# Peptides against a protein of PDB entry 7Q4I: the designs that were tried, part 200

Target 1, 281 residues: chain A of PDB entry 7Q4I
Amino acid sequence: HENSTIAERLYSEVRVLCWIMTNPSNHQKKARHVKRTWGKRCNKLIFMSSAKDDELDAVALPVGEGRNNLWGKTKEAYKYIYEHHINDADWFLKADDDTYTIVENMRYMLYPYSPETPVYFGCKFKPYVKQGYMSGGAGYVLSREAVRRFVVEALPNPKLCKSDNSGAEDVEIGKCLQNVNVLAGDSRDSNGRGRFFPFVPEHHLIPSHTDKKFWYWQYIFYKTDEGLDCCSDNAISFHYVSPNQMYVLDYLIYHLRPYGIINTPDALPNKLAVGELMPEI

## One batch from the design tools (peptide; made by RFdiffusion4, then SolubleMPNN)

Design b2_p26_8_s2 (from b2_p26_8, 13 letters changed)
Fold by OpenDDE base, seed 2:
Structure b2_p26_8_s2 (fold): chain B 281 residues (1-281), chain A 26 residues (1-26)
Amino acid sequence: as target 1 above (281 residues)
Amino acid sequence: SEAKKEALEKIYEEAEKIAEEIDKEY
């Protein structure tokens, strides 16, 4: 018997719209498996594509396919969300069709924050953007106010936001958000452990799996360790998760239980005022 | 450690088999 009372409360109080970056070639191969696994735990799930798919609930955005159009797709996705869904959620997650997300852990992180606070969270990188930007692969979540500022204030102004569709998607949105005073939040837990990960769990959990010269160590905004201390017990996302691995993760996280171990959730923190952030660790 | 890596790999391999079975149920 599971007690999901607090998770149910957070589902109602911390509403999350998840939009999935996909393409027509991945609808069946990848996106469908997101819908069947972690995506079902979002309050709203939308697949953003270049072609409509009624089975998947995919939206055809007016953007071409290819790596050079990812920024264009992100802009159109958030425009679509703002126009049709801005009141359907409090928080708006971008994820890839190979990102796995523990939505309950994301709600826990977001609970103290007001959706009217101009903030967004993810795996924070330090290059190119002064306040940092969130890694595209790990997924990133915008508050409702952040979406409003992005779509209404940033996108229409070429001086604030890149008008063409070229560039690194995560860097470009990071620049735009900074220019409209959307804060790049700290997603780390109270122990300083990360919650959003741009790689599979194996790459983070196994010490010395990556070379010290690996670009990631130069990009990460906050110092992180390898091994079991790499990751929060309330980790939110992993990237490069295969369709099969999504089902594995669903089983391990939501079904597999060590007999005799009872995990009691921590008490919820106090809610913050509009514009207030959690203290930096 | 290599031992930890091997242990994790085995867990993931077993989990993949379970995932395949789960995928058949959906």
Scores: peptide ipSAE 0.014, ipTM 0.437, DockQ to the pose 0.032
Fold by OpenDDE base, seed 5:
Structure b2_p26_8_s2 (fold): chain B 281 residues (1-281), chain A 26 residues (1-26)
Amino acid sequence: as target 1 above (281 residues)
Amino acid sequence: SEAKKEALEKIYEEAEKIAEEIDKEY
């Protein structure tokens, strides 16, 4: 009873490869639930691990496991994508195995942009990187050109991109991307509401859930309100989503409907030229 | 805003219940 015509169109026109950061210990515990929920809505879904898993479609990257290797894994993941899959999609999403993503909302955000524009989107943080960087946990999406620049221009140059595998993954890729003139885009909607979230919906939607001194408020690049105004009606991602919560979110977003309420999608915006960004809000 | 907050709280409560049920199945 659903009209998915526009969603189907965007699925074809805004192709998204999702790669999931995982490890062998999480293949069954977490990653498989991504595959069974929101991951199925990606045009391509790849799990980046240290061990191959044919059931999961996990790739064994030549990296060790542990928090200190996340940057190494990200570098190898994008190298792998560039080598094998750069033409399989227009946009390349990094997510964790506890990130939930509404891929249709991401396609809607990305629709006006050219994949040849060197841009990436996510939850923008202001520290460490002048233009900002995207929070690793919220997931971030690179254009095809951004991936190309990252892999071909940044990674081979130790002056542009950290050669060591240590460091904060999201900060390090942010530095690398800035150094090759990949723009840190604004993922907010037309009302100035965020779309990528580094926490579960509860933490963003419930006012006063976090102390005003909470680091997040110092890190967020754009000023955001708490409560219902925190989040776009077209929100894209949430982090720290348990496997069970993924199924809950899948149900709530894709199955649960209030009877008699019909959401008419907004008209698609005009497409931007290569290198053009949406106006700042 | 309060009514919406209450509605959201109910959604989260239901979500928790569903999550618990899913934990039994998976």
Scores: peptide ipSAE 0.016, ipTM 0.444, DockQ to the pose 0.034; fails the geometry check
Fold by OpenDDE base, seed 1:
Structure b2_p26_8_s2 (fold): chain B 281 residues (1-281), chain A 26 residues (1-26)
Amino acid sequence: as target 1 above (281 residues)
Amino acid sequence: SEAKKEALEKIYEEAEKIAEEIDKEY
C-alpha cells in the first residue's frame, strides 16, 4: 500500500511547468526519455527546440542551433511561456535534456514560498553575479513573478538584459534577474545540504580528486560538506544523466522499496508571506 | 570509498538492464 496523499496535495498546490532545453538531434536520443521518466510528474511539460515535434510536444522557437544560441533560446522560451502558459503554473523549471529531477522534492522546497515572490532557486554559483546565479545544468526554477519581471521588465531593456544571444545562458539570466530584483534563493535543506546538483550522483557522493571538482568548489556559493553529507535526502536534481540512467533512477526512486522500511514525511512548514524568504543557514 | 563506488556501479549496471527493459515498454 502506497500513501501518496501529501504528494497529490502538493501536485495541486505547487504547480510546476517544466521546460526542457533540447534540439532536433536530441529529440529521440534524450528528450523522449525525459518525457517517459521524471517529466511526466510535472504539471506541464514542454520541450523547447528549433523544430516542432508533435510526438514529443516540442516547440519550435525562432532561434538557431548551437551553444552560442543557448541564451537566445532561454529568452525565447520564457517569452513563449509568459505569452501562453504564465497562468498554467506557479513555478517554472528550466532543465536540460540530460537533467533528472525529483519533482516532489522540488514541490516540498517551494511549498512555503509565494509564486508572487520574485525569487528563483537552483545550484547557486558565486562568480560573475553579485547575488550569485543558478547553474544551467542542474536546472533552475523561477516563480511566476520572476518570469513576469524577466520577460516584461528585463528583456525589453538592453541595459538590464543582454540583447545579443551569445554568452553563458545561466550567467546572463542571472544578471538579468538581479537587475530586476529577483532574488537568488537558498535551495539548501534544514541541515545545510544541497538539493540541486550540476553532476551525476556518483560525482557528488564519491569524493574524487578531479580538476572538475576543483572549479566546482570555487564556484559554489554555499560551503557544503564533502562525502555522504554533500546531498540532501530530499535532493531535487542531477545533471549529465544518460537516458539509461534516467530509467534506473526512476526505478530506484519510485519503484524499488526496502521491505519493512516506511518513510514518514516531515510536516509541511508554514507558508511565507509575499516577499518573505526562509532564513539562510 | 572504493567499496561504495563498486556498490553503486553494480546498482547502476543492474538498473541499466532494467532501464533497457522499461525502455522497450515505452
Scores: peptide ipSAE 0.009, ipTM 0.447, DockQ to the pose 0.032
Fold by OpenDDE base, seed 4:
Formats: C-alpha cells, sequence, structure tokens
Structure b2_p26_8_s2 (fold): chain B 281 residues (1-281), chain A 26 residues (1-26)
C-alpha cells in the first residue's frame, strides 16, 4: 500500500508539459517507450518530430531532420507549445527520446518556484554562456514565463537569438534565454548533489577511471563528486537510457520496494515570490 | 569500488528482464 497523496497534490499544483525531441525513424524504436514509461507521468506529453504520428501523438514540425536541425526543431517546438499549450502547464520540459525522467522529483524541485519566474533548470554547463546553459541530453525545464520570453522576446530578434537552425541546440537556447533575462537555475539538492544527469546512472554512480581530461569535468558548472555522493536521492533525469533500461528504471523506482523500509517524504518548502530563487549552495 | 559496479550491473540486468515483462503488459 503506497500513500501517493503528496505526489497527487504535486501533480495538480506543479503541472508539467513534457515535449520529447524525436524523429520518424525513432517513433517506434525509442519514443514509444518514453510514452509507455516515464512520459505517462507528465500532465501533457507531446512528441516533436518532422512527421505526424497519431499513435504516438507526434507533431510534425516544419523542420528537416539531422543534427544540424536540432536547434531549428527546438525553436519550432517552443513556438508550437506557446501557441497551443502555454496554459496547459506551468513548466515545460524538453527531453530526448533516450532521456529518462522521474517527474515527481522534478515537481518537488519546482514546487517552491512560481511559473511566472523567468527561470529554467537542468544540468548546468559553464562554457559558451556566461550564466551557463542546460545540457540538452539531460533535459531541461522552462517556466511558463521563460517560454513566453523565449518565444515572444528572443526568437523574433536576431540580435538576441540565432535565426538560422545551425549550432548546438542546448547552447543556442541558453544564449537566447540569457539575452532575455531568463535565469539559469541551480537544480542541485540541499546537499549540493545534482538532479539532472547527461549520462546513465552507471556513469555517474561508479567512479569510472574517467580520465580527468574527460570533457564533462570541464563542462559542469558546479563541482560534483563521483560515486554515491554524485547524485541526489531525488534525482530527476538520466541520458543515453536505452528503451529496455527505461522499463528497468520504471520497475526499480516505482515498483521495487525493500520490505519494512518506509520512505517518509520531506516537508514541502515554502513557496518563493515571483522572481525569487533558492539560495545557491 | 569494482564490487559496487558489479552489484549495480546485476541490479540493472535483473531489472532489464523485468522490463521486458513490463513491456509485454503495457
Amino acid sequence: as target 1 above (281 residues)
Amino acid sequence: SEAKKEALEKIYEEAEKIAEEIDKEY
């Protein structure tokens, strides 16, 4: 017997629209498995593609496929969301079709924030953008106000936002958001542990013989430790998750329980005022 | 530790089998 009362409350109070970056070749191979696992826990789930798929609920965006068009797809996805869905949620998550997300943990992180605060969260990287930007693969979540500023203020202005479709998607949106004063939030927990991860749990939890020269250590905005202290107990996302691993994670997180261990949820924090952020740790 | 890695790998392997069963149900 699980008590889901708090999770149900947060589902209602912290509404999340999840949009999934995909393509027609991945509708059956990857995107379908998102829909069958963690995507069902979003308040709204939309697959952003170049082709319509009624079974998947995929939207055909007016963009080409390929790595050089990911930025174009992100711009069109948020335009579509703003036009059709801006009032359907409070928060707007971008994820890839190989990202796994614990939506309840994301709602917990977002709970104190106003959706009218111009903020977004994810795995913060330090290069290229002064305030940092969020890793595309780990997924990132925009407030409703952040989406509004991105679509209405940034996208129409070539000086604020790149008009062509080339470049790294996550870097380009990070530049645009900075230029309209959308804040790159700190997604770490109260212990300073990360919540959004650009790799699978194994790569974060196990001190790999990762050469200190591994690019990730130069990209992370906040210093993180390897091992068990790498990751919040309330982790939100992992990347490079295979379709099979999504079902594994669903089982481990939502079904598997150690007998006799009752996890009492922490008390919800106080809500912040509009424009207020949690203090950085 | 290598022991921790092996333990996690086993958990993920077992979870993968269960995932296949879940995929049949959903």
Scores: peptide ipSAE 0.008, ipTM 0.429, DockQ to the pose 0.032

Design b2_p26_8_s3 (from b2_p26_8, 15 letters changed)
Fold by OpenDDE base, seed 1:
Parts: structure tokens; sequence; C-alpha cells
Structure b2_p26_8_s3 (fold): chain B 281 residues (1-281), chain A 26 residues (1-26)
């Protein structure tokens, strides 16, 4: 018998709305596999598209398709969330239709934070934005207050947020959030290990594949160790995960158990006050 | 800004292709 008491508590106390960036050509190829795997562990799951799909629960946003419209789709997605769903959750995750997320590990990271704190988390990159920005592929999570500030304060002001739908989606939201004093949080664990990953596990776990000239090492905000120390035992997300790999990861993480090994979860940290962050490591 | 956007897009496209190549090798 699995003891899920802590996970059930966190499911109730740390409510997460997951919205998935997709398009009509990927509804059957990718998005449905998110819904059948990790997306079922969100408190609410919405697919943001250009076409409605009632089976998928996809929303048709008033945007065109293509890479040049990703920023437009993100703006409309958060407007839709703010109008219809702002009280349905405490935290609002953006992920791609090839991102895999361990939602329980995200709830554990978010537990001490108030959803009224203007903060967001993800894989922090240092270029283009002074405080950094979160990688779009690794997925990023906004507090309820961060969503409010983005939609109500940033989006209506062309001086604070880009009106055009062009741009790198993750950089543009990072600029907008900085301009309304939403803090780029530190998602690392207590050992300084990353939790959000812009690549598959194999690329992070195997040291030999990364030339020191690889762009990733210039983009990461925090210094990360190479090899097995790259990744938290409570990792949250991976990107470029194929539909088949999502089912493999679901099996490995939630079903496969080594007989006779019992994992005891760490104690929950103390809750922070509104506006308070965990100390930097 | 457009140059930086194209560079980022190129970086992500390269990463996506690299991931697809790994998936083909397995």
Amino acid sequence: as target 1 above (281 residues)
Amino acid sequence: EEKKKKELESIYEKAEKAAEEIDKEY
C-alpha cells in the first residue's frame, strides 16, 4: 500500500493549474500523451491552441500558428487564465507538449511560498534580463500574484510589455515580469541542485556530451555541477521528452519500485511570509 | 533584438535536432 498522505496534502494546499502550449497538428501526436501521463496530476489541465478540442480540453486562442506567434499565444493564455481560472489554483505552470513534469516535486518546492508573493520559478537563464528569465522549454510556474501583475499591470502597458507577438516567448515574459517587480526565484534544492531542465535527463546526467563551449553553460544563471550532481533528487521537469518517453518516465517514477528500499520524505519547511523568499545558496 | 531572437530560435532548433538524433540512435 502506497502512503500518499503527504502528496495528497500538498495536492490540496498547493493547487497547480498546468497550461500546455500546443497546436492543432500536435493535439493527437503530443498533447494527448501529456493528458494521459503527468498532466493528470495537475489540479487543472488546459491545452492552449489555435483550435478547440473538447476531448483534449483545448482552448482556441485568438492567435495564429507558428514560432513567431508563441509570445502572442503566451499573452492570450495568461489573459484567458486570469479571466476564467485565477481562483482555480495558487500556481500557474506553463509547459510545452514535449515537457515532462513531476508535479509532486513542484508542489514540494512551492509549499513554503505564498501565492500572493510576486514570484516565478523555472530554469533561470542570465542573458537579456537583469534578474534573469526562465527557460520556456523547461516550463515555468507563476504565483497567482505574478499572473495578476502580468495581465493587469504589464500587458496593458507597451512600455512594460511588448505589444507585438514577435520575440522569444520566455525572454519577453521575463522582461514583462521584471518590469512589474515579479521576482525570478531560485528553484534549486538545499544542495544547490537544479530542478527544472531544458533538455532530456540523458543530456544533463551524462557529462561527456557537453563541450564547455555549449551555449547552455553561458546561459545558466546559477553555476551547476556536471554529472550526477547536476540534478536534484526532487527534479521537476525535463524538455524534449517524446510521447513514448512520457510513458516510460511515468512507469519508472510512479510504478517501478526496488523491493526493500523505503524512501522517507524530508520534513516540510516552514511557510514564508508574503514577499519572503528562501535564502540563496 | 531580432538578431538575438534568431540566435535563440537557432539554439533551440539545434537542441531539438540534437534530441531527435539521440531518439533515433535509440
Scores: peptide ipSAE 0.021, ipTM 0.628, DockQ to the pose 0.061
Fold by OpenDDE base, seed 4:
Structure b2_p26_8_s3 (fold): chain B 281 residues (1-281), chain A 26 residues (1-26)
Amino acid sequence: as target 1 above (281 residues)
Amino acid sequence: EEKKKKELESIYEKAEKAAEEIDKEY
């Protein structure tokens, strides 16, 4: 029997609403596989689309489709969440329909933080935004206060937040959040290993898979090593995960166990006060 | 900045295609 007592505790104490960015053409191709795998482990799961789908629990946002509308979709998604769901969770994850997330590891990372702290986490990139911004594909998680500030303080002010729907959604939300003093948190573990990944595990774990000239190394905010030391044992997300790979990851993470190896979970850290962050490593 | 953004988008598109190709191989 697997002892899930701590995971169950964190499920209740660290409530996560996951919203998935999708489109009508991907409801059956991608989004349904999120719902059938890791999305089941969210406290609330919502698919943000341009068309309603009651089977998927997809919401029709008042936005067009296409890459030029991703920023518009992100703005409308968070407006929808703020209006209907701001009290349904403590933390609000954006993921793509090809992002895989280990929600328990995210809850563990978030546990010490107050949801009233204006903070968000993800794979931090350094360009365009002074404090950095979180990669859109790796997924990023906002505190309840971060969502409030984004929707109430940033979005209504064209000087703080881009009114047009064009742009890189992750950069644009990063600018908006910085402008309302939402902090770009450090999602690395105590060993300095990353938890949110903008690529599949293979691209991070296998050394020399990418040239040192690869853009990622110029974009990553924190210096990261290649190989087995690239990634936290408590990794949270991977991007470009195919529907089939989602089921494989679900099996490997939640079902496959080496006989006789029992990992005892680390003790939970002390809770931080409102506005406090973990010390940077 | 816009050029770098287009380059980023192009790289993400390439990575997505590469991931789709990996999925086809498996």
Scores: peptide ipSAE 0.022, ipTM 0.627, DockQ to the pose 0.080
Fold by OpenDDE base, seed 2:
Structure b2_p26_8_s3 (fold): chain B 281 residues (1-281), chain A 26 residues (1-26)
Amino acid sequence: as target 1 above (281 residues)
Amino acid sequence: EEKKKKELESIYEKAEKAAEEIDKEY
């Protein structure tokens, strides 16, 4: 019998609303598979689209489709969350319909933080935003206070947040959040290993897959290694995960076990005060 | 800003293609 007692505790104490960025053409092809895999482990799961889908639980946002409207969709998604769901969770994850997330590992990372702390986490990139911004594909998670500041303080002010729907979605939200003093947190584990990944596991785990000239090495905020030391044992997300790979990952992570090897979870850290962050490593 | 947008879009497109190529190899 699996002992899930600590995971059940964290499910109750670290409530996560996951919103999935999708479009009508991907409802059946991609988004449905998120709902059938990792999305079921969120406290609340919402699909943000341009068309309603009652089977998927998709919301029709007042936005057009296409890459040029992703920033518009993100703004409307967080407005919708703030209006209807701000009290349904403590943390608010954005993911794509090809992002895979280990929600239990995210709850473990978030446990010490107050949801009233203006902070967000993800794969931190250094360009364009002074404090950095979180990669859109790896997914990023806002505290309840971060969502409040984004929707109430940033979005209504064109000087703080871009009013048009153009731009790179992750960069634009990163600028807005910085302008309202939402902190770009460090999502690395105690060994300095990353938890949010903008690519598939294979791309991070296998050394020499990328040239040293690969853009990623210029964009990462923190130095990361390649190979087995690339990734936390408590990794949270991967991007460009196909629908089939989502089921494979679900099997490998939640079902497949080497007989006779028992993993004992580390003790939970102490909770932080409001506004307090874990020390950077 | 438009140059930065195009550059980022190009980066994500390259990453997506690279991921698709990896998926095709397996």
Scores: peptide ipSAE 0.020, ipTM 0.626, DockQ to the pose 0.079
Fold by OpenDDE base, seed 5:
Structure b2_p26_8_s3 (fold): chain B 281 residues (1-281), chain A 26 residues (1-26)
Amino acid sequence: as target 1 above (281 residues)
Amino acid sequence: EEKKKKELESIYEKAEKAAEEIDKEY
């Protein structure tokens, strides 16, 4: 029998609304598997689509489908969240319908931060945005204050936030957030290891899987190594996770245990003041 | 800037296709 007492405490104290980027064609193929796996560990789970699906809990946003509309969906999703759910959580995770998230590890990372701090976390990339931006595929999490600033201050102002629906979704939100002084946080652990990953575990864990010329190494904001040192023991997300892999990951992470090994959680860090960030490593 | 955005979108599309191909191999 697992002792989940600390996880239950964090579930109540670090409330996470997860919104999943999806489309009607993926409701059955992908999104339902998120709902059946890691999505059940969110305090609130919403699927953002162009069509309503009551079985999935999908919302029909007033946007078209296709990759060119991802930025439009993100804007409308956060508007919807702000209008209906801003008080239902402290943190607001965007993920794709092929992102896998270890929500407990995210709560652990977020625990010291105030949700009133204008900050967001994810896999930080360095191009296009001065402070960096978070990779869309790895998922990114906004504080409640970050959502407020995005929706209330950034979105209504075409000078601060792109009004049309075109462009790279993650870059555009990164620009908007920077323009309203939402900080791009450091999601690395105390050892400097990443927690949000824009690819599947094997792409990060297996050395020499990617050429040194691979774009990712030029995009990452923080230097990371390949292999076992790539990833935090408290990793949060992986991208391009197939529906089958979601169930495998759920089994491996939450069910499979080596007999006689007891994982004792580290002590929770001290809480930060509003506006305070963890020291850079 | 618009060119860079399109390039980034193209990179993500390429990565997605590559991931889909890997998933087909397993």
Scores: peptide ipSAE 0.020, ipTM 0.611, DockQ to the pose 0.061

Design b2_p26_8_s4 (from b2_p26_8, 13 letters changed)
Fold by OpenDDE base, seed 4:
Structure b2_p26_8_s4 (fold): chain B 281 residues (1-281), chain A 26 residues (1-26)
Amino acid sequence: as target 1 above (281 residues)
Amino acid sequence: SEAEKKARESIYEKAEKLAEEIDKEY
């Protein structure tokens, strides 16, 4: 007895292609659980691997496996998307095979933006890239124009984009995108709460005895608090989510309801012009 | 800094291990 009319509208108006970073050893262990949970809510779901898997719908990219090849895999993944799928969606999400995503919340965040705006969103980090870059683990979403600029303008130019496959994947794409004037957007809600998270909910919601020396506090672009105020009610992603936790999250988010509590969705904001961003809070 | 990068990588590796352990508990 759920009214999904607005979610269905956004599914049609804010089309999202999700590509999942995986490898052959994780097809059964991790990736299949993405496909069986949150990945089914994407308009298109593709698994980017080094081996083809017809059951998973995995693509074999011409890259090696290992941590030193993640940047190479990201470059080839976006080349593949641009060549085969650039018109299949408006927005293009990268996630890991242990990232959980609430796609409806992502569509809500993206709704006001034109896919022709050169912008991308995620958990913004401040080091290494002047405008910031998006955390790889939290997942990040590029507009169609951002993908075009990345593949067509950045990748072919070694001065704009690193040609070798080494380096931190999220930092390297962040550098490339900055060099082609793709803007690092603000994914926070109207209360200044984050939506993309590089850890599991527990690590964000529970004030940990994290030493102020914890790297995360030095990396976050926007000041965030721990505890209940850490996270948007419309949070989009969490990282380091185990396969079993994906099913738990699916149950808690989409099935479990407190009786008698009706959540009325907020009104959709006005659409922005091409190139326009929401004001930073 | 290189130190921050190493620290970040170390924490992510630990978090991955923790996620694997949680999966075993369920």
Scores: peptide ipSAE 0.022, ipTM 0.597, DockQ to the pose 0.081; fails the geometry check
Fold by OpenDDE base, seed 5:
Structure b2_p26_8_s4 (fold): chain B 281 residues (1-281), chain A 26 residues (1-26)
Amino acid sequence: as target 1 above (281 residues)
Amino acid sequence: SEAEKKARESIYEKAEKLAEEIDKEY
């Protein structure tokens, strides 16, 4: 009884390739649950690993495992995407195997933007990178042009992009992207509410007596409120989502409906020209 | 513990069934 006509339109017009950061030990534990939940709503879904898994559709990247190799894996993942899949999508999402993504909300955010605009979106953090960088855990999405610039212009140049595989993955890609003039976009909705979240919904929705010293408040690029105003009604991602919680979220978002409440989607905004961004809020 | 492992397996089985139901709709 759902009208998915506009979602189907956006599925065709705003093509998203999702690549999932995983490792062989998480193929069965985590990654398969991404594939069985939100990952199926991507136009293309690829698991980036160090071992091939035909059941999962995992790619064996030429990298080692461990936290110290996440940057290396990200570089190789985007190289692989550029070589094999750059025309298969308009937008390229990185997510972790414990990130949950509402892909329809991401398509809605991305709709006005040209994939030829050098831009990327996510949960923007302010440290280390002048324009900011996107939190690795919340997931981040690159335009096709951003991927091209990253792989073709940034990666081959050690002055623009770190050649070794060490460092914070999200910071390092943020530096590289800035160095090739890929813009760190504003993913907030028209009310100034965030869409990409580096934690589970509970941590954002519940005003915690969290010490104002909590690192997140020092890192967030845009001032955000806690509580119900923390999150867009069109939120895109959450992190630290357990496999069980992925199925719960799938049920809550796509199946559970309050009887008699019909949600009418907002009108789509006008498309932007190449290089144009939405006005700052 | 083995008990926790079994409990997790049971939860995963339920989750798999839910996933199959969702896959029928999408």
Scores: peptide ipSAE 0.008, ipTM 0.393, DockQ to the pose 0.025
Fold by OpenDDE base, seed 1:
Structure b2_p26_8_s4 (fold): chain B 281 residues (1-281), chain A 26 residues (1-26)
Amino acid sequence: as target 1 above (281 residues)
Amino acid sequence: SEAEKKARESIYEKAEKLAEEIDKEY
């Protein structure tokens, strides 16, 4: 017998809209597999593209294709969300069409926070932005208030937010959010372990002799241990996940069970007031 | 619940749908 009572409660109380960054060439190859796996666990799932696809539920944003337009697509995606969907959820996740997300673990992390708190979470990087910014590939989640501030306060002001569509989308949104006092939250668990990962599980779990010169170690905001202690037991996301690996992960996480092992969930933390954050570890 | 339905989707059903789609593309 499976007891899903807590997961059901969090599904209702911590509403998540997931928007997926994609393009027309990836609708069938990648985005469809997100829809058939982890994306179905979002309260609402929208694919942001340059072409409409009724089978996928893709939105055609008024942007061109190519890597140089990712920032433009992110701006238009959040404008679209604010106009049509700002009350449909409490939290708004950006992910790529090769990101895998355990939505229940994200709801658990977000549960104590008010959606009226101007905060966002992800894999925090330290360069370019004083408070840090969240890695685009690992996915990042904005509160409802963060979306409001981004769209209403930041985007209309060229001094606060870049008007051009060029640049690294994750860095540019990070700058805009900082300029409107949206806080870059700490997504680590109580043991200081990360939850959002910009690579596949294999690259984080296996201590590769990654040269200390590998850019990732220079970019991470928080010091993380190598090896099995790298990753929270309640990890939220991984990047560069192939379509086939999404189905494997879906099986391993939601279907495969070791007989005789029962996981009891920890008690939910107390809710924070508006503007309060969990203490940094 | 909706959460249960989303979590319990059979991997076999997914695999069958994927296989059917692959067969249509090739």
Scores: peptide ipSAE 0.007, ipTM 0.371, DockQ to the pose 0.021; fails the geometry check
Fold by OpenDDE base, seed 2:
Structure b2_p26_8_s4 (fold): chain B 281 residues (1-281), chain A 26 residues (1-26)
Amino acid sequence: as target 1 above (281 residues)
Amino acid sequence: SEAEKKARESIYEKAEKLAEEIDKEY
């Protein structure tokens, strides 16, 4: 028997709306597998598409399909969330239909923060945005206040937020959020290990998987290591996860147990005041 | 191939059962 008492508490206290970026061609191929795996652990799960799908609970956003419309889709998704769902959650996760998320670990990271703090978390990259921006593929999570500022303050102002739908989605939202004083948080654990990952576990865990010239090493905001020290024991997300791998990860994380090893969860940290962040590591 | 289709269907069926079991734990 598993003791889920703390996880149940966090499910109630740290409410997460997950929106999944998808398209009609991926509803059956990818998105439904998110719904059947980690997406069930969100307090609310919405698929953002260009076509409605009642089986998937997909929303048809007023955007075109294609790689050049990802920024447009993100803007419309957050507008939709703000209009219909801003009070349904405290935190608002963007993920792709090939992102896998351990929602319990995200709730643990978010627990000390006020949803009224203008902050967002993810895999922080350093280029293009002074405070950094969060990698789109790893997924990123906005506080309720961050969503409000993005939709109400940033989006209506072309000087603060790009009005057209072109550009790198994650960079553009990062610029907009910076311009309205939404802070790019540090998602690392107390040991300085990352929690949001823009690749599959194998790419992060295996030393020398990439060469030193790989762009990722120039993009990461915080120093990271390869191997087991790459990743928090409370890692939150991985990207480029196939539908089959989602079920494998569900099995490995939630079902497979080494007999005789009992994990004791760390104590919850103290809650922060509105506007307060955890100390930098 | 038909064999690949059946294999995939079997995997999905197993995965769905696993997902249902996970859902029962929460």
Scores: peptide ipSAE 0.011, ipTM 0.381, DockQ to the pose 0.024

